Peptides against a protein of PDB entry 5VZU. Designs and how they scored, part 31

Target 1, 271 residues: chain A of PDB entry 5VZU
Amino acid sequence: GRTLEDIFHEHMQELILMKFIYTSQYDNCLTYRRIYLPPSRPDDLIKPGLFKGTYGSHGLEIVMLSFHGRRARGTKITGDPNIPAGQQTVEIDLRHRIQLPDLENQRNFNELSRIVLEVRERVRQEQQEGGHEAGEGRGRQGPRESQPSPAQPRAEAPSKGPDGTPGEDGGEPGDAVAAAEQPAQCGQGQPFVLPVGVSSRNEDYPRTCRMCFYGTGLIAGHGFTSPERTPGVFILFDEDRFGFVWLELKSFSLYSRVQATFRNADAPSPQ

## One batch from the design tools (peptide; aimed at target 1 Y55 H58 N82)

Design b2_p17_4 (made by RFdiffusion4)
Pose (drawn by RFdiffusion4):
Structure b2_p17_4 (pose): chain A 212 residues (1-129, 189-271), chain P 17 residues (1-17)
Amino acid sequence: GRTLEDIFHEHMQELILMKFIYTSQYDNCLTYRRIYLPPSRPDDLIKPGLFKGTYGSHGLEIVMLSFHGRRARGTKITGDPNIPAGQQTVEIDLRHRIQLPDLENQRNFNELSRIVLEVRERVRQEQQEGQPFVLPVGVSSRNEDYPRTCRMCFYGTGLIAGHGFTSPERTPGVFILFDEDRFGFVWLELKSFSLYSRVQATFRNADAPSPQ
Amino acid sequence: SLPSHGAGDVYGVSAAP
């Protein structure tokens, strides 16, 4: 929904062109691999499926939310040259809820960082052996109309890599649940916010034979 | 997200041989 003008500035003008060129080399001679929608589950769940998400200059990407015990997974359906399609873009630790401060303390980025890194450390120890909401100051959000109220928060990690999916790594963050079908992820080391929203469309023949 | 200059893709979708 833009022209060559609104894009010729600039890093996105490049990424968009490479995508167009690359994808169009297929001339619709394509191979398709099967995917499934995730299993629903009662008590042990807060609702799975496909979501549209903001991935910065790459634009929106489609991400599948699925539940695997005390962890939720976000798997890329569409991706980008940094973190490709099929990868785990996010992992939410559902046993480590994070309390939300009043608005003024939410604004303080360092308080959020200290709190998140604390949980990261407690998690490393374990493994080794709704109210008003605002983003902290200095955290970017492409959306800006992110909901200003939220139901809860959890510790999570996202996967990052350089161009070519080079040296991928988990970085700490915080998952934010807004309503039944909108959620967010604060990328702590990037001071960046990804806003996700449910794909409302219904899909035929997409259920899996079983959880395995 | 980090900036890049490459191309995006779709899971399960690739060029036919």

Design b2_p17_4_s1 (made by RFdiffusion4, then SolubleMPNN; from b2_p17_4, 9 letters changed)
Fold by OpenDDE base, seed 4:
Structure b2_p17_4_s1 (fold): chain B 271 residues (1-271), chain A 17 residues (1-17)
Amino acid sequence: as target 1 above (271 residues)
Amino acid sequence: ALKGTGARNVAGVSKAE
């Protein structure tokens, strides 16, 4: 039988061959587009910009991280055989924080899977509810011909009704159980480990994370066949590093900020 | 396990069949 190593080696050879075919066939048809860095906003989770993905067999991938209100997006700057450049490789919902368990329970893939799938179901419900409100609002703009309703006369201002005394009803202050504001541990990272059976390219990932969010990753076959969104976890490690756990693939991708300063890479200010 | 569609690479990770 083929070993897991044989399968991996054959797959690596196929991907190298595919990369060679794509580069060699399109050498004469390369279109270059200038990419601008997204503007930074004060409320952005981290500074937007270019991140280098370190995952799998495709080598170096570059992703643009950008913020769009309560969503973040990772857009592929480099394509691969499955997902072309310009596709949103990850979409992050910054409304749906993932709370990781303790370090012992983080090793349990089924626990992470449970947490993520519960959040996925909530997101699905919210999308269904919001879809119903948008549907009902469009139906009633029939053109009401504004018939000029005749000027009915100004009936006069009736008078000053009187003094009703304030009754002192001393309603007992019901103990508002102060829902303990879980201290916004905005500053202290929590211990982080990948679940058992989640593949990483290497074990060299940050062992502390700031926060996690629900997200979806784009998956496809070769040539962008049968593209779908799969559930995952965006892991913010620090200002310069994030990860994505691909739940259904049991894989982890690490992204590190491109530290190169590009002069004049900012989008022209809208005049 | 979605067996039937060939190695879906996502972010450089092939799902081994």
Scores: peptide ipSAE 0.044, ipTM 0.756, DockQ to the pose 0.059
OpenDDE base, seeds 1, 2, 3, 5: peptide ipSAE 0.044, 0.034, 0.044, 0.042; ipTM 0.755, 0.729, 0.755, 0.752

Design b2_p17_4_s2 (made by RFdiffusion4, then SolubleMPNN; from b2_p17_4, 8 letters changed)
Fold by OpenDDE base, seed 1:
Parts: sequence; structure tokens; C-alpha cells
Structure b2_p17_4_s2 (fold): chain B 271 residues (1-271), chain A 17 residues (1-17)
Amino acid sequence: as target 1 above (271 residues)
Amino acid sequence: ALDGTGAGNVAGVSKAK
């Protein structure tokens, strides 16, 4: 029987061969598109920009991280045999923070899976509720028939009436001691470890993270066949590093900021 | 079916056939 290693080797050879074919097609008309870096905003979780990601079998890929209000997006700058350039490899919901358990419980894949699937169900419910409110508002523009009818004008009039009195009653201000919400420890890194059975290309990932959020990742077959969004966890490590745990794939991708400065990469100011 | 062959269906990769 084929070993797991044989299957992996054959798949890696196929991916290398596909990449070789795509790069060796010199007879293809190549279209070049300029990429602009997104402007930084004060409310951005980290500086937007280019990150190098490790997709285990595909190697190094470039993604653009950008912020869109309460959402973050990782857009593929490099394509692969499955997902072409310009697709959103990850979409992050910054409203849905994930709290990781202690290190012992973080090693349990089933615990992480439970937490992520509970958040997924909340996101689904919110989308259904918001879809119902948007649906009911559109139904009531029945065709206003143009009925023309008429002008009548009148007129009057004025009157005055009066004064009534100033009752005093002086109800006491109950001192509701506002329990000082302890400033959420948004700044202290928590210990981080991948669950057992989650594959990483390298075991060299940060062992502390700042914040985690619910997100979805894009997966597809070769030639972008049957694309779907799978649940995952966005892990913010620091200003220059983030990860994505692909829950269904039991895989982890590490993204590191591209430190190269690009001249003239800023979007032209809207004139 | 995501075939359970642990050959790294890493993120952005093909659905393993």
C-alpha cells in the first residue's frame, strides 16, 4: 500500500510540477497589475501591509493584510494551484474575540474546536437576525398610484390656554457605585501553544500571543474548484506577526511582515 | 469528504482528493 509519506511526496511533486508548468509557460501573455499598500488608520489593530505566509505544501506566499472597520482581510498577492491571486485567504471578525484557555487546555484540539464552533454559531445567528431586519424594510414600497386630487386651502386660528403648577418632589440620588471595569488586559501577551495534532511547517512560532479572533479561511481544489470558507482562529502575536489556525484542516499558518520598503507603493491620493 | 490522510492539507491548499 502507499505510505502516508508516498502520498505526501506525490502531492508535493504534483504541486511543484504545476508551479513549474505555470512559470514555464513563456508563450502565455502575462498581465501585470500594480499593487498599492493600504493606508494605515488609527483604529487598525496593527499596521496593514504585506506579510509572508507559510502554506505547508505550497511554501512561501505573500498576503496583504488590510482593515475594514471591524473586519480584517488577508488577500493573496501570490496565487497557488488552488487559490488564485486576489482572493481573500482569510477574513477576520474583530468583534468576535476568542479567549484561549491555559496552556494545558490549549493543547487539547477538542477544546479549541468547541470554543471556535460556539463563536461560529453566534456569528451565524447575528447574520440571520440582521438579514431579517433588512428583508422586512424593503417590502413596503408598493407602487404609489398617481392619484391627482385636489387643492383645498383653509385657514384658522389661534388660542391660548394656561399655566399649571411646579411640583417639587426631591427624590434622593442613590450612589450606584460604578464597579470600575478593570481595564481589559489588552496589552499583556498570554502563553500560546498549538493544539496536539495541528500541523505547522515549522515549530518556530511565537509562544506568546496578544489577541485572538474568530475568522474564516478559504480552501479550494485545484483550479479554484469548490471554494469554501472554513472556521479558524486569527492569532495576533505582535506588530509584525500573526497566525491562522485552520480548524477543519488541523493546520497553522504563520505570517510575518515583509520588512522591505517599497517606493511609490502608496495609493495615489484621490484627486 | 476531507480524506483523513494527514498529508498536510495546509491552509490555502487543495482539498485532498
Scores: peptide ipSAE 0.028, ipTM 0.714, DockQ to the pose 0.063
OpenDDE base, seeds 2, 3, 4, 5: peptide ipSAE 0.023, 0.027, 0.028, 0.027; ipTM 0.708, 0.713, 0.716, 0.722; seed 5 fails the geometry check

Design b2_p17_4_s3 (made by RFdiffusion4, then SolubleMPNN; from b2_p17_4, 7 letters changed)
Fold by OpenDDE base, seed 2:
Structure b2_p17_4_s3 (fold): chain B 271 residues (1-271), chain A 17 residues (1-17)
Amino acid sequence: as target 1 above (271 residues)
Amino acid sequence: APESTGAGNVAGVSKAP
């Protein structure tokens, strides 16, 4: 029978062969696209830019992180055998924060899975409701001809009356000090660990995170066959590092900012 | 039941075959 080692070896051979095919095809028509760095906005979660990803046997990836209001996007700058360059590898919903449990419960993959799937269901419901409001709002602007209804002057009527009394009841206002939920200080790093059974290429990932968000990742077979979006968790570690947990794949990708300064990489100002 | 040998595709974001 094939061993797990045989299957791993065959898979590594296939990836090496695919990489060789792609690199040998560079003698063919290469379309070079100039990449512009997205402009930074004050409301961006971190500075947008290029990040170096390391996940799986594909080796090194470059992803551009950009912000689009309440969404973040990772766009592949490097293609791989599954997903070509220019595809959105991750889409992050910055409206849907993931609250990680304590460090003990973070080791439980089923707990993380539960939390993510609950958020996925909320996102699905909000998309359905927002689709209904956009549908109903277009139907009702029939031109109401504003017929000027005439100013009828109707009358004065009067008068009465009386009196009633007294009651004192001095009920002490119990100061229900509404414990103002202190806005969870965005600055304290939470202890972070990968769930048991989530594969990481490197065990050297940050052990504290700033915040997490719901997102989806793009997965496909070789040659971009049957592409689909799968649920995941975007993990912001710091200004220069983020991760993505691929929930269904039980894998983790770490992305680190490319520290190289690119001259003339800014988008031309819209004239 | 055929055990789905989900060989964890250590590739990038690949579908398991």
Scores: peptide ipSAE 0.030, ipTM 0.713, DockQ to the pose 0.052
OpenDDE base, seeds 1, 3, 4, 5: peptide ipSAE 0.031, 0.028, 0.029, 0.029; ipTM 0.713, 0.719, 0.725, 0.725; seed 1 fails the geometry check

Design b2_p17_4_s4 (made by RFdiffusion4, then SolubleMPNN; from b2_p17_4, 7 letters changed)
Fold by OpenDDE base, seed 1:
Structure b2_p17_4_s4 (fold): chain B 271 residues (1-271), chain A 17 residues (1-17)
Amino acid sequence: as target 1 above (271 residues)
Amino acid sequence: ALKGTGAGNVAGVSKAP
């Protein structure tokens, strides 16, 4: 039978051949588009911009990170054989934080899977509830029949009256001891390790993270066949690094900020 | 039938089997 190594080698040869075909198609009309960097906002989790990701056998890819209120998006700037350029490789819900367990329990893939799937179910419920409220409001535009009828005008009138009284009642202020919400330790990185059986191209990933969020990643077959969203974890390491755990694929992608400065990369000001 | 026994394409987020 074919070994796992044979299958991996055949797949690598296929990817190299596909890349060779795409680059050797001299007769193809190349379309160029300008890419603008998203403007930074004060409420952005980190500075938006270009990040280099390692996608296993596909090599280095460029992703643009942008913020859209309570959502973040990773958009592919480079395409691959599965997912073309311009697709949203990751979508992050900044309302749904993931609390990682202690370092021992972080090694357990089933524990991470449980936490992510519980958050996925909450997100699904919220989407269903919000979908019902939007559906009921549209039903009542019955056709206004244009009945024409008429003018009458009147008129009156005026008045008056006045009083009065001031009742005092002095209800006591119950001391609601506001449980001091411990200031979320926004400054100290939590120890971080990948679960056992999650593949990373390199073991060189940050061993501390600032925060995690629920997200979805885009997966597809060759030629963008059967695209779907799979659940995952966005991991913020620092200002220049984030990760994504692809839960169903048991894989981890590390993204590092592109440190190159681009002249004239800012979006033109809306005139 | 558990379909997804494909070799873990550590590739770009590919569904390749």
Scores: peptide ipSAE 0.032, ipTM 0.722, DockQ to the pose 0.058
OpenDDE base, seeds 2, 3, 4, 5: peptide ipSAE 0.028, 0.031, 0.031, 0.025; ipTM 0.720, 0.721, 0.727, 0.708; seed 5 fails the geometry check

Design b2_p17_5 (made by RFdiffusion4)
Pose (drawn by RFdiffusion4):
Structure b2_p17_5 (pose): chain A 212 residues (1-129, 189-271), chain P 17 residues (1-17)
Amino acid sequence: GRTLEDIFHEHMQELILMKFIYTSQYDNCLTYRRIYLPPSRPDDLIKPGLFKGTYGSHGLEIVMLSFHGRRARGTKITGDPNIPAGQQTVEIDLRHRIQLPDLENQRNFNELSRIVLEVRERVRQEQQEGQPFVLPVGVSSRNEDYPRTCRMCFYGTGLIAGHGFTSPERTPGVFILFDEDRFGFVWLELKSFSLYSRVQATFRNADAPSPQ
Amino acid sequence: PYIPSDLTFEEKMEILE
């Protein structure tokens, strides 16, 4: 929904062109691999499926939310040269809820960082052996119309890599649940916010034979 | 979560290919 002008500034102009060129080299001679929608589950769930998400200069990407016990997974359906399609873009730890402060403390980025890094440490120890909401100051959000109220927060980690999917790594963050079908992820080390929203469209023949 | 690189356009295309 833009022209060569609105994009010729600039890193996105490049990424957009490469995508167009790269994808168009297929001239619709394509191979498709099977995917499934995730299993629904009652008590043990807060609703799976496909979501549109903001991935900075790459634009929106489609991500699938699925539940695997005390962890939720976000798997890329569409991706980018940094973190490709088919990868785990996010992992939400559902046993480590993070309390939301009043608005003024939410604004304080360092309080959020200290709190998140604390949980990361407690998690490392374990493994080794709704109210008003606002993003902290200094955290970017491409959307800006992110909901200002939220139901809960959890610790999670996202996967990052340089161009070519080089040296991928988990970085700490916090998952934010807004409503039944909108959620967010604060990328702590990037001071960046990704806003996700449910794909409302219905899909035929997409259920999996079983959870395995 | 875009991470920039010092790569040129052509070098990026090569990696994609």

Design b2_p17_5_s1 (made by RFdiffusion4, then SolubleMPNN; from b2_p17_5, 6 letters changed)
Fold by OpenDDE base, seed 4:
Structure b2_p17_5_s1 (fold): chain B 271 residues (1-271), chain A 17 residues (1-17)
Amino acid sequence: as target 1 above (271 residues)
Amino acid sequence: AYIPDDLSLEEKLEILQ
C-alpha cells in the first residue's frame, strides 16, 4: 500500500512538476503588471496592503488586502496551481460581523458552523431582495416615445390658497429605544482558539482577535477548474495579521503584513 | 469537494476523512 510518506512525496513531485510546467510554458509570455498599493481610507478596518500567507505547500503566497465600502477583498498577487494571480481569494462582508462564543465553545466546530451558516442564509436573503429591486427598476425604462407635444405657453394665474391653521397635534415621540450600540470595545481583543478539527499549518497563530466577519473563499481544482465560493470567517487579529477559516475545508490560513517599505508603490492620483 | 492544492497534505487528508 502507499504510505502517507509515499503520497506526500508523489504530491510534492506533482506540485513541483506543475510549477515547472507553468513556469516553462509562460517563460516567453510573462506579463509583468505594476501593482499599486491601495490608498488608505479613514474608514478602512486596517491599513490596506500586501500580506503573506504561509499556509500552502506552494511556498510564498502574497495577497493584497483592500477595502471597498462594506466589503474587504483579498486579491492573489501570487498564483497557485488552483487559483491564478489576480483572483479574489477572499471576499469579506463587513456588514456581517461574526460574534465568537466563549473560548470553551470556540473549540466546538459545530457551533462555529452554525453561526456561519446562519449568516450565510441572511446574506442569501439580502441578495434575493436586492435582486428584485434591481430587476423592477430596469423594466420600466420602456422607450417612452416622447412625442414632442408642442410647447403652448399658457400663463395662468396665481390663485391665493387659504390660511390652513396649524393643528398642534402633539404626537408623543415614541421612545425609540436606541439599542445602545455597545461601544465597540476597540481595545480588548477576545480570546481566540481554532475549533477542534480545523487544520492549521502553524500552531503559532494569535490567541486573541479583535473582530470577525463573514466571508467567502475561492476554491478550485487544478488549472482553475470548477471555481466556487465556500463560506468562511475572516479573523482580524491586529493591524498586521488576519486569518481566514475555511469552514467546509476545516482549514485555517494565517496572513501577516509584508514589512517592507515600497518606494513609488502609491497609486497615481486619479487625474 | 475540490481540495485546493494550497492545503497541506495533512489538511487534504483531513478533508477526505
Scores: peptide ipSAE 0.036, ipTM 0.714, DockQ to the pose 0.080
OpenDDE base, seeds 1, 2, 3, 5: peptide ipSAE 0.024, 0.022, 0.022, 0.025; ipTM 0.654, 0.644, 0.640, 0.631; seeds 1, 2 fail the geometry check

Design b2_p17_5_s2 (made by RFdiffusion4, then SolubleMPNN; from b2_p17_5 with P1A T8S M13L E17L)
Fold by OpenDDE base, seed 1:
Structure b2_p17_5_s2 (fold): chain B 271 residues (1-271), chain A 17 residues (1-17)
Amino acid sequence: as target 1 above (271 residues)
Amino acid sequence: AYIPSDLSFEEKLEILL
């Protein structure tokens, strides 16, 4: 049978050949589009902008991170043979925080898988419920005739009554032990490790993370065939680094901010 | 994605991202 090495080598050759074919076809028909940096908002999880992401065998790709209310988006600036430039490689649901287990249980892929799949089912339920409310509202604007309803009057009425009594009952002060809500120390990162069997191009990833969110990644065959979204975990490490765990693909992409400053890269103000 | 059933895990990684 083919070895895993033979299979990997055949696939790498195909990927390189596809990159060469696509690059050679572009030589005569290039469309240039100016890229603008998204505006930053105070409520953005981190500063939006350009990141370099690791995409396994594809190597380094450039992704634009942007925030859209309760969603974050990674948009490919560079494409590959599977996912072309301009596609949304990752979509993050900032409503659905993922709590990672302790460091020992983070090594267990099945535990991470359970947590992510439970969140996926909640997201699916919320989408089904929200779809029902939008359907019923469009119905019966029948032409309600403008009947001139009349001016009926200001009636006055008045009165009185009384009085009484004072009952004493002296119920004892039960000691409500105020469970002091320890202020969630918003600043300390938790220990982070990839689960066993999750591949990373580099083992040099941050070993602490601030927070995690549910997300979906875009996957497709060569030539953007049969595109679909796969569940994953967005991991915020710091202001300049985030990760995405592709759960079904057992892969990890590390994204690092592009530190280059671009002149005239700000989006024109919406007129 | 039409990942052929016969692709290994590593083959799937290279084709999908």
Scores: peptide ipSAE 0.201, ipTM 0.769, DockQ to the pose 0.099
OpenDDE base, seeds 2, 3, 4, 5: peptide ipSAE 0.199, 0.185, 0.150, 0.201; ipTM 0.767, 0.782, 0.767, 0.769; seed 5 fails the geometry check

Design b2_p17_5_s3 (made by RFdiffusion4, then SolubleMPNN; from b2_p17_5, 6 letters changed)
Fold by OpenDDE base, seed 2:
Structure b2_p17_5_s3 (fold): chain B 271 residues (1-271), chain A 17 residues (1-17)
Amino acid sequence: as target 1 above (271 residues)
Amino acid sequence: AYIPDDLTLEEKLEIML
């Protein structure tokens, strides 16, 4: 039988060959597009901009991080044989924070999977409810003048009697200790480790994270065939680093800010 | 995408991202 090593080598050779074929095909018809850096907003989770991300065997890809209200987007600036440049590789829902368990339980992939799938179901329910509110708003046919149905006489149901026993049971108001909402400690990162069985190109990832959010990644076959969204976790490490856990794939992508300054890369001010 | 069942998770990962 083919060894795992043989299959891995055959697959890596195919990816390299495909990358070469695609590059050579594009060399015959190069379209150059100017890329602008998104303007930074005060409410942005981190400064938007260019990041270099790890994509397993594809190696390093350049992704633009941008913020769109309660959503963040990673857009491929470089493409691969599966996902072309200009596609949204990740979409992050900043409404749906993922709470990672303690460091011991973070090693359990099934626990992370449970947490993410529960959030995925909530996101689907909210999309269905928001779709219903948008649907019902069109259905208000004008108020049919409901003709005043004649007031049928309300029959006087009888006055049942008085008995007044005053049982004084002075149940002490148990002080409902309002569980003080622990102020969301926005400042202290929590210990972070990848679950067992999640692949990372390098074990040198940040071991502390600030916060996590639900998101989806884009996956496709070669030539962008049958593109699908897969559930994942966006992990904010610091101002210059974030990760994405591809849950169904059991992969981790680490993204690091490109420190290069580009002249004239600022988005033109909206006139 | 139909990911062949005969591919390992690692092989599947290399193909799809």
Scores: peptide ipSAE 0.211, ipTM 0.760, DockQ to the pose 0.094
OpenDDE base, seeds 1, 3, 4, 5: peptide ipSAE 0.196, 0.196, 0.209, 0.213; ipTM 0.760, 0.764, 0.761, 0.753; seeds 1, 5 fail the geometry check

Design b2_p17_5_s4 (made by RFdiffusion4, then SolubleMPNN; from b2_p17_5, 6 letters changed)
Fold by OpenDDE base, seed 4:
Structure b2_p17_5_s4 (fold): chain B 271 residues (1-271), chain A 17 residues (1-17)
Amino acid sequence: as target 1 above (271 residues)
Amino acid sequence: AYIPDDLSLEEKLEILR
C-alpha cells in the first residue's frame, strides 16, 4: 500500500510540477503590476502593509492588509495554485468583534464554532435587510409627471379653542441603565490558544491576542475552480502579526509584517 | 470541501479523515 510518506512525496512532486508548468507557460505572459502600499489612516486597526504568510507549503506567501472603513482585506500579492494574485484571501468585518472565552474554553473547537456561526448569522441578516433598503430606494424615482393641478384656494377652516387642562401624569423616568461600553482596554492582551483539532504548521504562534473579528476566507480548487467564502476568525496579535482561523478547514494561518522600508511605495496622490 | 494548497499534506489528510 502507499505509505503516508509516498503520498506526501507524490503530492509534493505534483505541486512542484504544477508550479513548473505555470511558471514555464506564463514566463512570456508575466504582467507586472506596480503595487502601492495603502495609505495609513488614524482609524486603522494597525498600520496597513505587506505581511508574509508563514503557513504556505508553496513557499513565500505575501498578503497586503488594507482597511476600508468597517472592513479589512487581505489581498494576495503572491498567487497560489488555488487562489490567484489580486484576490481577497481574507475579508474581515470590523463591526463583528469576536470575544474569545477563557483559555480553557478556547481549547474547545465547538465553542469557537458556536460563536463564529452566531456572528455569521447576524451578518447574513444585516445583508438581507440592507438589500431591501437599497431596492426600495430605487423604485420611488419614477418621474411623476407633476401635472400642474390648478391651485384651488381651499378655505381657512376655523380656530378652535384653548382648553388647557394640565394632566400631571408623573411618569417615573425608567432608569435606562446605559450599559457603559467598557472602554476597549486596548492594552491588555488576552491569553490565546488554538482550539484542539485546529492544525497549525508552526506551534510558534503568539499566546496572547489583542482583538478578534469575524471574517471570511476565500477557498477554491486548483485553477480557482468553484471559489467560495468560508467563515473564520481574524486574530490580531500585535502591530506586526495577525492570524486567521479557517473554521470549516480547522486550520490556522499566521501572518507577519514584512520588515522592509520601501522607497517610493506610497500611492501617488490622486491628482 | 476545497482544501487550500497552503495547508501541509498532513493538514489536508486530517481534513479528509
Scores: peptide ipSAE 0.033, ipTM 0.707, DockQ to the pose 0.081
OpenDDE base, seeds 1, 2, 3, 5: peptide ipSAE 0.026, 0.022, 0.023, 0.024; ipTM 0.691, 0.653, 0.668, 0.670; seed 2 fails the geometry check

Design b2_p17_6 (made by RFdiffusion4)
Pose (drawn by RFdiffusion4):
Structure b2_p17_6 (pose): chain A 212 residues (1-129, 189-271), chain P 17 residues (1-17)
Amino acid sequence: GRTLEDIFHEHMQELILMKFIYTSQYDNCLTYRRIYLPPSRPDDLIKPGLFKGTYGSHGLEIVMLSFHGRRARGTKITGDPNIPAGQQTVEIDLRHRIQLPDLENQRNFNELSRIVLEVRERVRQEQQEGQPFVLPVGVSSRNEDYPRTCRMCFYGTGLIAGHGFTSPERTPGVFILFDEDRFGFVWLELKSFSLYSRVQATFRNADAPSPQ
Amino acid sequence: PTFSLPFTSDMWRFVPS
């Protein structure tokens, strides 16, 4: 929904062109691999499926939310040269809720960082052996119309890599649940916010034979 | 590097070469 002008500034102009060129080299001679929608589950769930998400200059990507015990997974359906399609873009730890402060303390980025890194440490120990909401100051959000009220937060980690999917790594963050079908992820080390929203469209023949 | 394409409605995803 833009022209060469609105894009010729600039890093995105490049990424957009590469994509166009790369994808168009297929001339619709394509191979497809099967994927399934995730299993629904009652008590043990807060609703799975496909979501549209903001991935910075790469634009929106489609990400699948699925539940695997005390962890939720976000798997890329569409992706980018940094973190490609099919990878785990996010992992939400559902046993480590994070309390939301009043608006003023939400605004304080360092408080959020200290709190998140604390949980990261407690998690490393374990494994080794709704109210008003606002993003902290200094955290970017491509959306800006992110909901200003939220139901809860959890610790999570996202996967990052340089171009070519080089040296991928988990970085700490916090998952934010807004309503039944909108959620967010604050990328702590990037001071960046990704806003996700449910794909409302319905899909035929997409259920899996079983959870395995 | 690779780029993705949209998936299909009956749940098939593109495989890049």

Design b2_p17_6_s1 (made by RFdiffusion4, then SolubleMPNN; from b2_p17_6, 7 letters changed)
Fold by OpenDDE base, seed 3:
Structure b2_p17_6_s1 (fold): chain B 271 residues (1-271), chain A 17 residues (1-17)
Amino acid sequence: as target 1 above (271 residues)
Amino acid sequence: PVFSLEPTSDGLQFVPP
């Protein structure tokens, strides 16, 4: 029978052959595009920029992290046989924070799965409600046939007098229940561990995280066949490191900031 | 254990069954 080593060797040969086919097929059509670093905004969760994925079988993966209001994006700078360069590998919803349980319950994959799927259902409901409001708003522009209603004369509305009774409408200041913004304990990292059964290539991941958010990742077959979004968790470790838990794939990807200083990498000012 | 080659975010990987 084929050994695990034989299967691994055959697969490595296939990956090398695919890489060779891709590089050779595009030999005549190398389009170089300049990549600009996104400008940092004060409200960005961390500084945007290039991050190195340490997870890929294909070697070094480079992702650009950028912020777009309440969303963050990971865009592939390096393509692979499944997901080409320029695709959005991860989309993070910064409105939907994931609260991790205690360290003991973080080992339970089913607990993480429950939390993520509950948030996914909320996101789906919000999208359906927003879709209905946009749909109903378009239906009411029936063509108002502008029948020229005749100019009825301006009746002089009589000058109602000045009776200035100060109604002491003591409008009780409605207790704006200031939803106690639980002071974002912005500083203290929560203990972090991967659930049992989540694959990581390296056990050398940060054991504390600052915050987590709901997100989706892009998966596809070879040649970008059947691309799908899978639910996951974006984990912010620190200013220079984040992770993504691929829930359905039971995998974890670690991303670390590329520390290289890029001269002249800023986008040209719009002329 | 038959490992399947499954499409992942990282390309084809051996997914344990």
Scores: peptide ipSAE 0.029, ipTM 0.638, DockQ to the pose 0.036
OpenDDE base, seeds 1, 2, 4, 5: peptide ipSAE 0.025, 0.025, 0.022, 0.017; ipTM 0.624, 0.588, 0.600, 0.519

